# Peptides against a protein of PDB entry 2YKT: the designs that were tried, part 60

Target 1, 231 residues: chain A of PDB entry 2YKT
Amino acid sequence: SRSEEMHRLTENVYKTIMEQFNPSLRNFIAMGKNYEKALAGVTYAAKGYFDALVKMGELASESQGSKELGDVLFQMAEVHRQIQNQLEEMLKSFHNELLTQLEQKVELDSRYLSAALKKYQTEQRSKGDALDKCQAELKKLRKKSQGSKNPQKYSDKELQYIDAISNKQGELENYVSDGYKTALTEERRRFCFLVEKQCAVAKNSAAYHSKGKELLAQKLPLWQQACADPS

## One batch from the design tools (peptide)

Design b1_p26_1_s4 (made by RFdiffusion4, then SolubleMPNN; from b1_p26_1, 8 letters changed)
Fold by OpenDDE base, seed 2:
Structure b1_p26_1_s4 (fold): chain B 231 residues (1-231), chain A 26 residues (1-26)
Amino acid sequence: as target 1 above (231 residues)
Amino acid sequence: MSFEEELKKLAEELFGEEASKLILYE
């Protein structure tokens, strides 16, 4: 029946979220944590490199003929520091606005979805069983009427069961329909949340890249000319 | 009550009002 098919579809939506989406999301979070760790590692390694560059700048500053190049080397290290600060801000956003929030949600979601599906199934079954019972009673009544010398005795009760069956069928269909729409909404909002959080990360990443580009564009011409300028 | 409203109550029952907002995306 239409209601049975829609019921199956509803259950499949919940199962898809629980068995496909949520496990995939957990993996996504894990991969995100790995990515965060790697980026933090890059930041740390870069610090060592540019600290060493600062040391070279100190030596230049101590020289008689290369003092101005010391300033250039210091500027290079400083620009790097500023870029890294932007990266750290991006990473904080990545952690706090994406990973942590997704992790919190996915942790609770298994229990929620299981309970939601169970609630739906219980009520759907209850309505279905009530309908089946009424149908069975009508069938019994009709059998009694056919065997009776006075079938008119059962006419009013037959009409009552017919009406009850119609009403219960409608209620079941409406409930299953509502359940299906709700399940689809549950699925959609999870994807939407992921998209929204990824957009926030993208904005922060763009800020990092923009700042880096700006700083380097400002200073690079000066650095390129430093060796050509007479002391 | 809509099934959606029933699920809102379910979330509140399971997690409390504050934590339910995480699941309900409110």
Scores: peptide ipSAE 0.368, ipTM 0.904, DockQ to the pose 0.710
Fold by OpenDDE base, seed 3:
Structure b1_p26_1_s4 (fold): chain B 231 residues (1-231), chain A 26 residues (1-26)
Amino acid sequence: as target 1 above (231 residues)
Amino acid sequence: MSFEEELKKLAEELFGEEASKLILYE
């Protein structure tokens, strides 16, 4: 029946979220944490490299013939520091706005969805059983009426069962339909939340890349000319 | 009562009013 098919679809939506989406989201979070850790490692390693570059700049500044190149090397290190600050801001956003929030949600979601599905199944079954009972009683009544010398005795009761069946059928269909729409909404909002949080990360990432590009574009021509300038 | 409203109540029962907002995306 239409209601049975829609019921199966509804259950499949909840099962897909629980068995496919949520495990995949947990993996996504884990991969995100690994990525964050790797970027933090890069940050630390880069600091050591540019600190060493500053030391080379200090030596140039102490020289008699290369003093101006010291300033160039310091500028190179400073630009890196500014780029790194943007990266750190991006990483904070990545951690706080994406990973933490997703982790909190996915942890609670398993219990919620299991309970939601169970609630739906229980009520759906209850309504279905009530309908089946009324249909069975109507069938029994009709059999009695056919064997009776006075079939009109059962006419009012037959009408009552027909009305009850119609009402219960409508209620079941409406409930299953509402359940299906709600399940699809539950699935959609989870994807939407992921998309929205990823958009925030993307904006911060764009700011990082833009700042880096701007700073390097401004300074690189000056640095390239430094060795050609007289002492 | 809509099924959505029933799920809201369910979330509140499971997690409390404040924590339920996280699941309900409020």
Scores: peptide ipSAE 0.375, ipTM 0.907, DockQ to the pose 0.696
Fold by OpenDDE base, seed 4:
Structure b1_p26_1_s4 (fold): chain B 231 residues (1-231), chain A 26 residues (1-26)
Amino acid sequence: as target 1 above (231 residues)
Amino acid sequence: MSFEEELKKLAEELFGEEASKLILYE
């Protein structure tokens, strides 16, 4: 029946969130933490590299023939420092605005969805059982009427059961329909939240890339000509 | 009550008012 199919669909939505979405989200969070750690590692390693570059700049500054190149090397290291500061800000946002919030939600969601599904199933079953009971009583009444010498005696009761069945069928269909719409909304809300948080991450990432591009575009022409210019 | 409203109450019962906002995406 239409109501049975919609009921099945409703249950499947909740099951999909619990058994597919949430485990996948936990994995996504774990992969995010790994990515964060790797990026933090990059920043640390880069610091060592550019600190060593500063040392090369110091040596150039102490030379008679390459003093101006010392300033260039210092500028390169300073630009790196500014870029890395922007990366650190991005990482903080990545951690606080995405990973932490998703982790908090997914931790609670299993209990919530289980309870929600159970609530839906209980009420759906209650309405279904009430409908089945009325249908069974109508069948019993019709059997009695067929065996009776006065079938008209049961006509009014038959009409009452028909009306009751119609009403209960409508109530069941409405409830299942509402349940299905709600389940789809729950699913969509979770995806929307993920998209919104990823948008925030994307904005912060764009700021990092923009800052790096701007700083390098400004300085690179100066650095490129440094060796061509006579001392 | 809509089923959605019933779920809101359920969340509040399970987690309390403040924590329920987190799970309800409010």
Scores: peptide ipSAE 0.368, ipTM 0.905, DockQ to the pose 0.689
Fold by OpenDDE base, seed 1:
Structure b1_p26_1_s4 (fold): chain B 231 residues (1-231), chain A 26 residues (1-26)
Amino acid sequence: as target 1 above (231 residues)
Amino acid sequence: MSFEEELKKLAEELFGEEASKLILYE
């Protein structure tokens, strides 16, 4: 029946979220944590590299003929520090605004979706059983009427059951329809949330890239000329 | 009460009002 088909569709939406989306989201979060860790590792390694660059700048500053190159090397290290600070800010946002929130949601979502599906199934079954019972009673009544010498005796009861069946069928269809729409909304909200959080990450990433581009665009021409203009 | 409202109530019952907002995207 139409209601049975829609019921199956509704259950499949919840199952898809629980069995496909949420596990995939957990994996996404895990990959995000790995990515964060790797970027933190880059930050740490870069610090060592640019600290060593500062040391080279100190040596240049102590030299007789390369003092100005010391300033260039210090500027390179400072620009790196600023870029790295921006990266750290991006990573904090990535962690706090995306990973933590997704992790909290996906952890709670298993219990929520299970309970939601169970609630839907219980009520759907209750309405279905009530309908089936009413249909069965009508069938029994019709059999009784068919065997009777006075079928008109049962006509009013038959009409009552027909009306009851119609009402219960309508209620079931409405309930299943509402359930299906709600399930689709639940699925869409999860994807929308992911998209929105990724947009936030993208904005933070853009800020990191913009800051780096700005700083390097300002300084790189000066650094490129440093060796051509000895002191 | 709509099924959506029932689910809102369910979330509140399961997790409390504050945590339910996380699940309900409020």
Scores: peptide ipSAE 0.364, ipTM 0.903, DockQ to the pose 0.665

Design b1_p26_2 (made by RFdiffusion4)
Fold by OpenDDE base, seed 1:
Structure b1_p26_2 (fold): chain B 231 residues (1-231), chain A 26 residues (1-26)
Amino acid sequence: as target 1 above (231 residues)
Amino acid sequence: DFEEYLKEEGELWEEELEEHKEEEEE
């Protein structure tokens, strides 16, 4: 029936969130943590590289003919430091505004959705059982009426059951329909939450990239001229 | 506008989860 199909769809939405979305989100969080760790590793490795660059700058500063290039090398390392600071800020945001928040919510959500689904199922079943009961009673009444010498005795009761069935059918359909809308809304909210948090990360990431681009764009021409036009 | 919508929907999820947590603790 229409109500049965919609009921199935409703249950499937909840099940999809619990069995597909939430586990996938946990995996997403785990992958995010791995990504964060890798970026931290890059940060550490880069520090070593640019510290070594500073050492080269020190040597240039101590040289007789390349002193001005020492300043260039120091500037290169300083730009890296500034870019790194921006990266660390982005990573902090990535951790705190995305990963931690998602981790906190996903575990709680499993219990929430289970309860929500159970509540829906209980009420849906209750309404369904009530409908089935009325339908069964109507069938029994009709059989009794057919075997009776006075069928008219049951006419009013038959009408009452017909009305009850109609009303209960409508109530069930409405309940399941609303349940389906609710379930879809629940699913959408979770995706929206993820998108929203990812947007925040994206903004911070954009700031990181922009800052790096700006700093390098400002300094790179100067560095490129350092050998051609010694100061 | 779209970002605001996403925030609103996200907040609704957070609120629902928090309410559920409170109900479990009572």
Scores: peptide ipSAE 0.042, ipTM 0.617, DockQ to the pose 0.887
Fold by OpenDDE base, seed 3:
Order: C-alpha cells, then sequence, then structure tokens
Structure b1_p26_2 (fold): chain B 231 residues (1-231), chain A 26 residues (1-26)
C-alpha cells in the first residue's frame, strides 16, 4: 500500500542518517583532527627553519659588507611569525568551532535519532493496529449479517465501521506522510549544519591566506632588490 | 541566526516534499 511504502521510506531515512551519515561524519571529524595535527606539525617545523634563518641574519649583521642583508633576513623571519600567528588562530577556530561542535553533535545524535525512530514506529504501529482491528470487526460483522434472518439489523453498525476505517486510514496516511517530511528535514538540517560550519572554517582560512598575501606583497619587492643595493 | 536559517530551510524542504507528493498522486 501507499502508506506502507511511505513508512518504509521514512524508516530508511532514519537508517541512512544513523548508518551512513553519522559514521561518515565521525570519519570526517577524525580526518579533520589528523589535518589539524599535521598543520600543527608544520607550524612547529617552520619555527625551527625560521629560527635558523634568524641565525643567518645575525651573521650577516656581524659582517662589514652584508649588514643590510641581515635586516632583510630578520624581516623575512618576522613576516613568517605573523603568518604563523594567523595560522594558529585559524587552527584554534577550526578545532573549537567545527571539530568540537561536530563531535558533540554526532555523539548525542545516535541516541536522539534512535528515540525519534522508535517513537515514530510505535505510533505508526498503534494506528495500523487500530485500523486492522476495525477491518477485522467489519469482516466479522458482515459474516454475521450474511448468516442472519434480519441483515438490516447490522446495516447501521456496518456503516459506522466503514466510516471508522476510512478515517483511520486517512489518519495513518497523514501521520506517515508527516513522518517522512520530518525525517527528510532532519537529514537536510544535518547537512546544512555541516555546510555552515565548514563555511565558517573557510572564512577563517581566507583570513589566514589574505594576511599572508598582504604581508608578503608588502615586503617581497624590497627583499628582491636587497642584493642589488651597495654595501 | 543559524536556527532561523535551519527553520527556513526546513520549511522550504517541506513545501518541496508536498509538491512532489502531489505530483506522485497525479
Amino acid sequence: as target 1 above (231 residues)
Amino acid sequence: DFEEYLKEEGELWEEELEEHKEEEEE
């Protein structure tokens, strides 16, 4: 029946969220944590590299013929420091605004969805059972009427059961239809939540890249000319 | 407001689902 098909679709949406979306989201969070760790590692390694660059700048500053190049090397290291500070801010946001929030959400969601599905199934079954009961009673009444010398005695009661069946069928169909809409809305909201959180990360990432571009664009022309300048 | 956004998206989605249902009944 149409109601049975819609019921199956509704259950499948909840199952898809619980069995496909949520596990995939957990994996996404895990990959995000791995990415965060790698970026933190890059930051640490870069610090060592630019600290060594500062040492080269110190040596240049001690020379008689390359003093100005010492300042250039120091500026390069300073620009790096500022870029790394911006990266750290981005990583903090990435962790706190996306990963942590998604992790909290997905942890609670399994229980929530299980309860929501169970509630839907219980009510759907209750309505279905009530419909089946009325149909069974109508069938019994019709059998009794066929065996009776006065079938007209049961006509009013037959009409009452027919009306009750029609009403219960309509109620069941509406309930299942609303259930399906609700389930799809729940799924869509989860994707929307992910998209919005990822947009926030993208904005923070853009700020990091913009700051780096700005700083380098300001200084790079000066650095490129440094070797052409007299001592 | 994020909650308002989700509500609006949900309502839009429900309308789309209702339209789809009507098309399936025809």
Scores: peptide ipSAE 0.026, ipTM 0.441, DockQ to the pose 0.060
Fold by OpenDDE base, seed 5:
Structure b1_p26_2 (fold): chain B 231 residues (1-231), chain A 26 residues (1-26)
Amino acid sequence: as target 1 above (231 residues)
Amino acid sequence: DFEEYLKEEGELWEEELEEHKEEEEE
């Protein structure tokens, strides 16, 4: 029936969220944590590299013929430090505003969706059972009427059952239809949340890249000329 | 706009989850 098909579709939406979306989201969070760790590793390694560059700058500053190149090397390291600070801020935001929040939500969502599906199933079954009961009673009444010497005695009751069946059928169809819309809305909200949080990450990433580009664009021409200038 | 829509829908999900959490803690 139409109601049975719609019921199946509704259950499938909830199952898709619980069995596909949520596990995939957990994996996404795990991959995010791995990515964060790798970026933190890059940060640490980069610090060592540019600290070593500072040492080269110190040596240049102590020289008689390359003193000005010491300042260049220090500036290179300082620009890196500033870029690194922006990366660290981005990583903090990535952790706190994306990963932590998603982790909290996905954990709560498992229980929520289970309860929501159970509630829907219970009510759907209740309405279905009530409909089936009325249909069964109508069949019994019709059998009694066919075997009776006075079929007219049952006519009013027959009409009442027909009306009740029609009303219950409509109610069931409406309930299942609304249930399906609700389930689709639940699914959409979860995707919207993910997209929203990822947009925030994208904005933070853009800020990091913009700052780096700005700093390097300002200094790079000066650094490129340093060796061409007489000592 | 679309960004506002995403935020609103996301917040609705958060609210639903929070309400459910409160119900479970009672």
Scores: peptide ipSAE 0.091, ipTM 0.693, DockQ to the pose 0.899
Fold by OpenDDE base, seed 2:
Structure b1_p26_2 (fold): chain B 231 residues (1-231), chain A 26 residues (1-26)
Amino acid sequence: as target 1 above (231 residues)
Amino acid sequence: DFEEYLKEEGELWEEELEEHKEEEEE
């Protein structure tokens, strides 16, 4: 029936969230933690590289013929420091505003969705059983009427059962329809939450990239000229 | 605004989870 089909669709939405979305989200969080760790490692390794570059700048500053190149190398290291500071701030946001929050929500969500699905199933079954009972009583009444010498005695009661069945059928269909809309809304909210949190990360990432681009665009022409125009 | 919509829908999920947590603690 239409109501049975829609009921199956409703259950499938909840099952898809619990069995596909939530495990995939946990994997996403795990991959995010790995990415964070790798970027932290890059930051540490980069510090060693640019500290070594500073040492080269010190040697240039102490030289007789390359003193001005010392300042260039120091500026390169300083721009790197500023870019790395922006990266560290982005990583803090990535951890605190995305990963931690998603981890907390996905942990609570398994129990919530299980309870929501169970509530829906219980009420759907209750309405279905009530309808089935009413249909069974009508069938029994019709059998009694067919065997009776006075079938007209049961006519009013038959009409009452027909009306009750019609009303209960309508209520069940509406309940299942609303249940399906609710389930789809639950799914959509979870995707919206993920998108919203990822948008926050994207804004922070854009700020990091913009600052780096600005600093390098300002200084790179000067650095490129340094060897061509010795002081 | 689409950003506002995403925030509101995300907050609704957050509220539902918090309410469920409170119900389990009672």
Scores: peptide ipSAE 0.039, ipTM 0.614, DockQ to the pose 0.889

Design b1_p26_2_s1 (made by RFdiffusion4, then SolubleMPNN; from b1_p26_2, 13 letters changed)
Fold by OpenDDE base, seed 5:
Structure b1_p26_2_s1 (fold): chain B 231 residues (1-231), chain A 26 residues (1-26)
Amino acid sequence: as target 1 above (231 residues)
Amino acid sequence: SLLQELRELSQEYLEELEEHEEEEEE
């Protein structure tokens, strides 16, 4: 029936969220943590590299003919430091605004969805059972009327059951329809939440990249000039 | 706009989760 089909669709939406979306989101969070760890590793490794660059700058500063290049090397290391500070800020945001929040919400969501599905199923079953009962009573009444010497006695009651069945059928269909819409909305909300959080990450990432680009664009001509025309 | 819709739906989702958490704690 239409009601049964829509009921199945509704349950499938909840199941899809619980069995596919949420597990995938958990995996996404795990991959995010791995990515964060890797970026932290990059930061550490980069520090070592640019500390070594500073050492080269010190040597240049001690030289007789390359003193100005020492300053250039120091500036390169300093620009890196500033870029790394921006990266660290981005990573903090990535951790606190995305990973932690998603982790907290996905755990809570599992319980929420389970309860929501159960509530829907309980009410759907209740309405279905009430309809079935009414249909069964009508069937019994018709059998009784058929065997009766006075079938007209049951005519009014039969009409009442028919009306009740029609109403209950309509209520069930409406409930299931609304349930399906609700389920789809639940799914959409979760995707929206993910997109919104990713937008925040994207903004932070853009700030990091912009700062790096700005600093390098400002200094690179100076550094190139120092190599071409020693002062 | 799409952005507005995303924000609204996201906020509603969070509110519903929080409400449910409060109900479970009671």
Scores: peptide ipSAE 0.271, ipTM 0.801, DockQ to the pose 0.786
Fold by OpenDDE base, seed 4:
Structure b1_p26_2_s1 (fold): chain B 231 residues (1-231), chain A 26 residues (1-26)
Amino acid sequence: as target 1 above (231 residues)
Amino acid sequence: SLLQELRELSQEYLEELEEHEEEEEE
């Protein structure tokens, strides 16, 4: 029936969220943590590299013929420090505003969805069983009437069952229809939440990239000409 | 706008989760 098909669709939406979306989201969080760890590793490795660059700058400053190049090397290291600070801010936001929040919410969502599905199933079954009962009673009544010497005795009761069946059928269809719309909305909300959190991360990432580009663009011409004119 | 819709739906989702959590704690 139409109601049965729509019921199956509704359950499938909930099952898709619980069995596909949420596990995938957990994996996404795990991959995010790995990504964060890798970036932290890059940060650490970069620190060592630019600390070594500072050491080269110190040697230049102590030299007789390359003193001015010491300042250039120090500037390069300083720009790196500033870029690194922006990266660290981005990573903090990535951790606190995305990963932590997603991890908390995905766990809560499992319980929420289970309860929501159970509630829907219980009410759907209740309405379905009530309908089936009325249909069964009508069938029994009709059999009794056929064997009776006075079939008219059962006519009013038959009409009552027919009316009840019609009403219960309509209520069931409406309930299942609304349930399906609700389920689709639940799915959409979860994707919206993910997109919104990713937008926040993207803004912070953009700030990091913008700052790096700005600093390097400002200084690079100066650094490129440093060896052209001995001072 | 799409962004407004995203924020509204996200907020509604969060509120529903929080309400459910509070109900379970009671």
Scores: peptide ipSAE 0.344, ipTM 0.817, DockQ to the pose 0.770
Fold by OpenDDE base, seed 3:
Structure b1_p26_2_s1 (fold): chain B 231 residues (1-231), chain A 26 residues (1-26)
Amino acid sequence: as target 1 above (231 residues)
Amino acid sequence: SLLQELRELSQEYLEELEEHEEEEEE
């Protein structure tokens, strides 16, 4: 029946969220933590590299013929430091605004969805059972009427059961339909939450990249000319 | 805008989760 099909669809939406979306989200969080750790590692390794670059700049500054190149090397290291500081800020935001919040919500969501599904199933079953009962009673009444010498005695009651069945069928269909819409909305809200949080991360990432681009664009022409201009 | 809709749906979802948590604790 239409109601049974829609009921199955409703349950499948909840199951998809619980069995596919939430586990995938947990994996996404785990991958995010790994990515954060790797970027932190890059930052640490880069510090060593640019500290060594500063040392080369010191040597140039001590030379008689390459003093100006010392300043260039120092500037390169300083720009890198500023870029790394921006990266660290982005990572903090990534951790606090995305990973932590998603982690908190995914754990709570399992209980929420389980309760929501159970509530839906209980009410759906209750309405279904009530409908089945009315149908069974009508069938019994019809059997009694067929065996009776006065079938007209049961005509009013038969009509009442028919009306009750029709009403209960309509109520069940509406309930299941609303349940399906609700389930789809729940799924959409979860994706919306993810998209919103990822947008915040994207904005922070854009700011990081923009700052880096700006700093390098300002300095790179100067650095490129340093060797061409014998001082 | 799409962004406003996303924020509204996200906020509603969060509020519902919080309400449910409070109900379970009672």
Scores: peptide ipSAE 0.119, ipTM 0.678, DockQ to the pose 0.839
Fold by OpenDDE base, seed 2:
Structure b1_p26_2_s1 (fold): chain B 231 residues (1-231), chain A 26 residues (1-26)
Amino acid sequence: as target 1 above (231 residues)
Amino acid sequence: SLLQELRELSQEYLEELEEHEEEEEE
């Protein structure tokens, strides 16, 4: 029946969230933590590299013929420091505003969804059983009427059962339909939450990239010119 | 707008999770 099919679809939505979405989200969080760790490693390694660059700048500053290049090398290291600081801020936000929050929510969600599905199933079954009972009673009544010498005696009661069945059928259909819409909304809410958090990450990332681009665009021409003009 | 929908649905989802947590603690 239409109601049975809709019920199946509703249950499948909940199952998809619980068995596919949530495990995938946990994996996403794990991959995010790995990504964070790698970026932290890059930051650490970069510090060593640019510290060594500063040392080269010191040597240039101590030279007789390359003093001006010392300043250039120091500027390069300083710009890197500023870019790395921005990256570290982005990473903190990535950890605190995305990964931690998603991890907390996914744990709460398992219990929530289980309860929601159980509630839906219980109510759906209750309505279905009530409908089945009325249908069974009507069938019994019709059987009695068929065997009776006075079938008209049961006419009013038959009409009452027919009306009750119609009403209960309508209620069940509406409940299942609403249940399906609710389930789809639950799924959409979870994706919306993920998208919203990822948007925040994207904004922070954009700020990092913008700052780096601005600093390098300003300084790079100067650094390139320094080699062309021996002073 | 899509942005408004994202914010509203996200907020509603968070509130529902928090309410459920409170109910389990009671």
Scores: peptide ipSAE 0.186, ipTM 0.722, DockQ to the pose 0.786

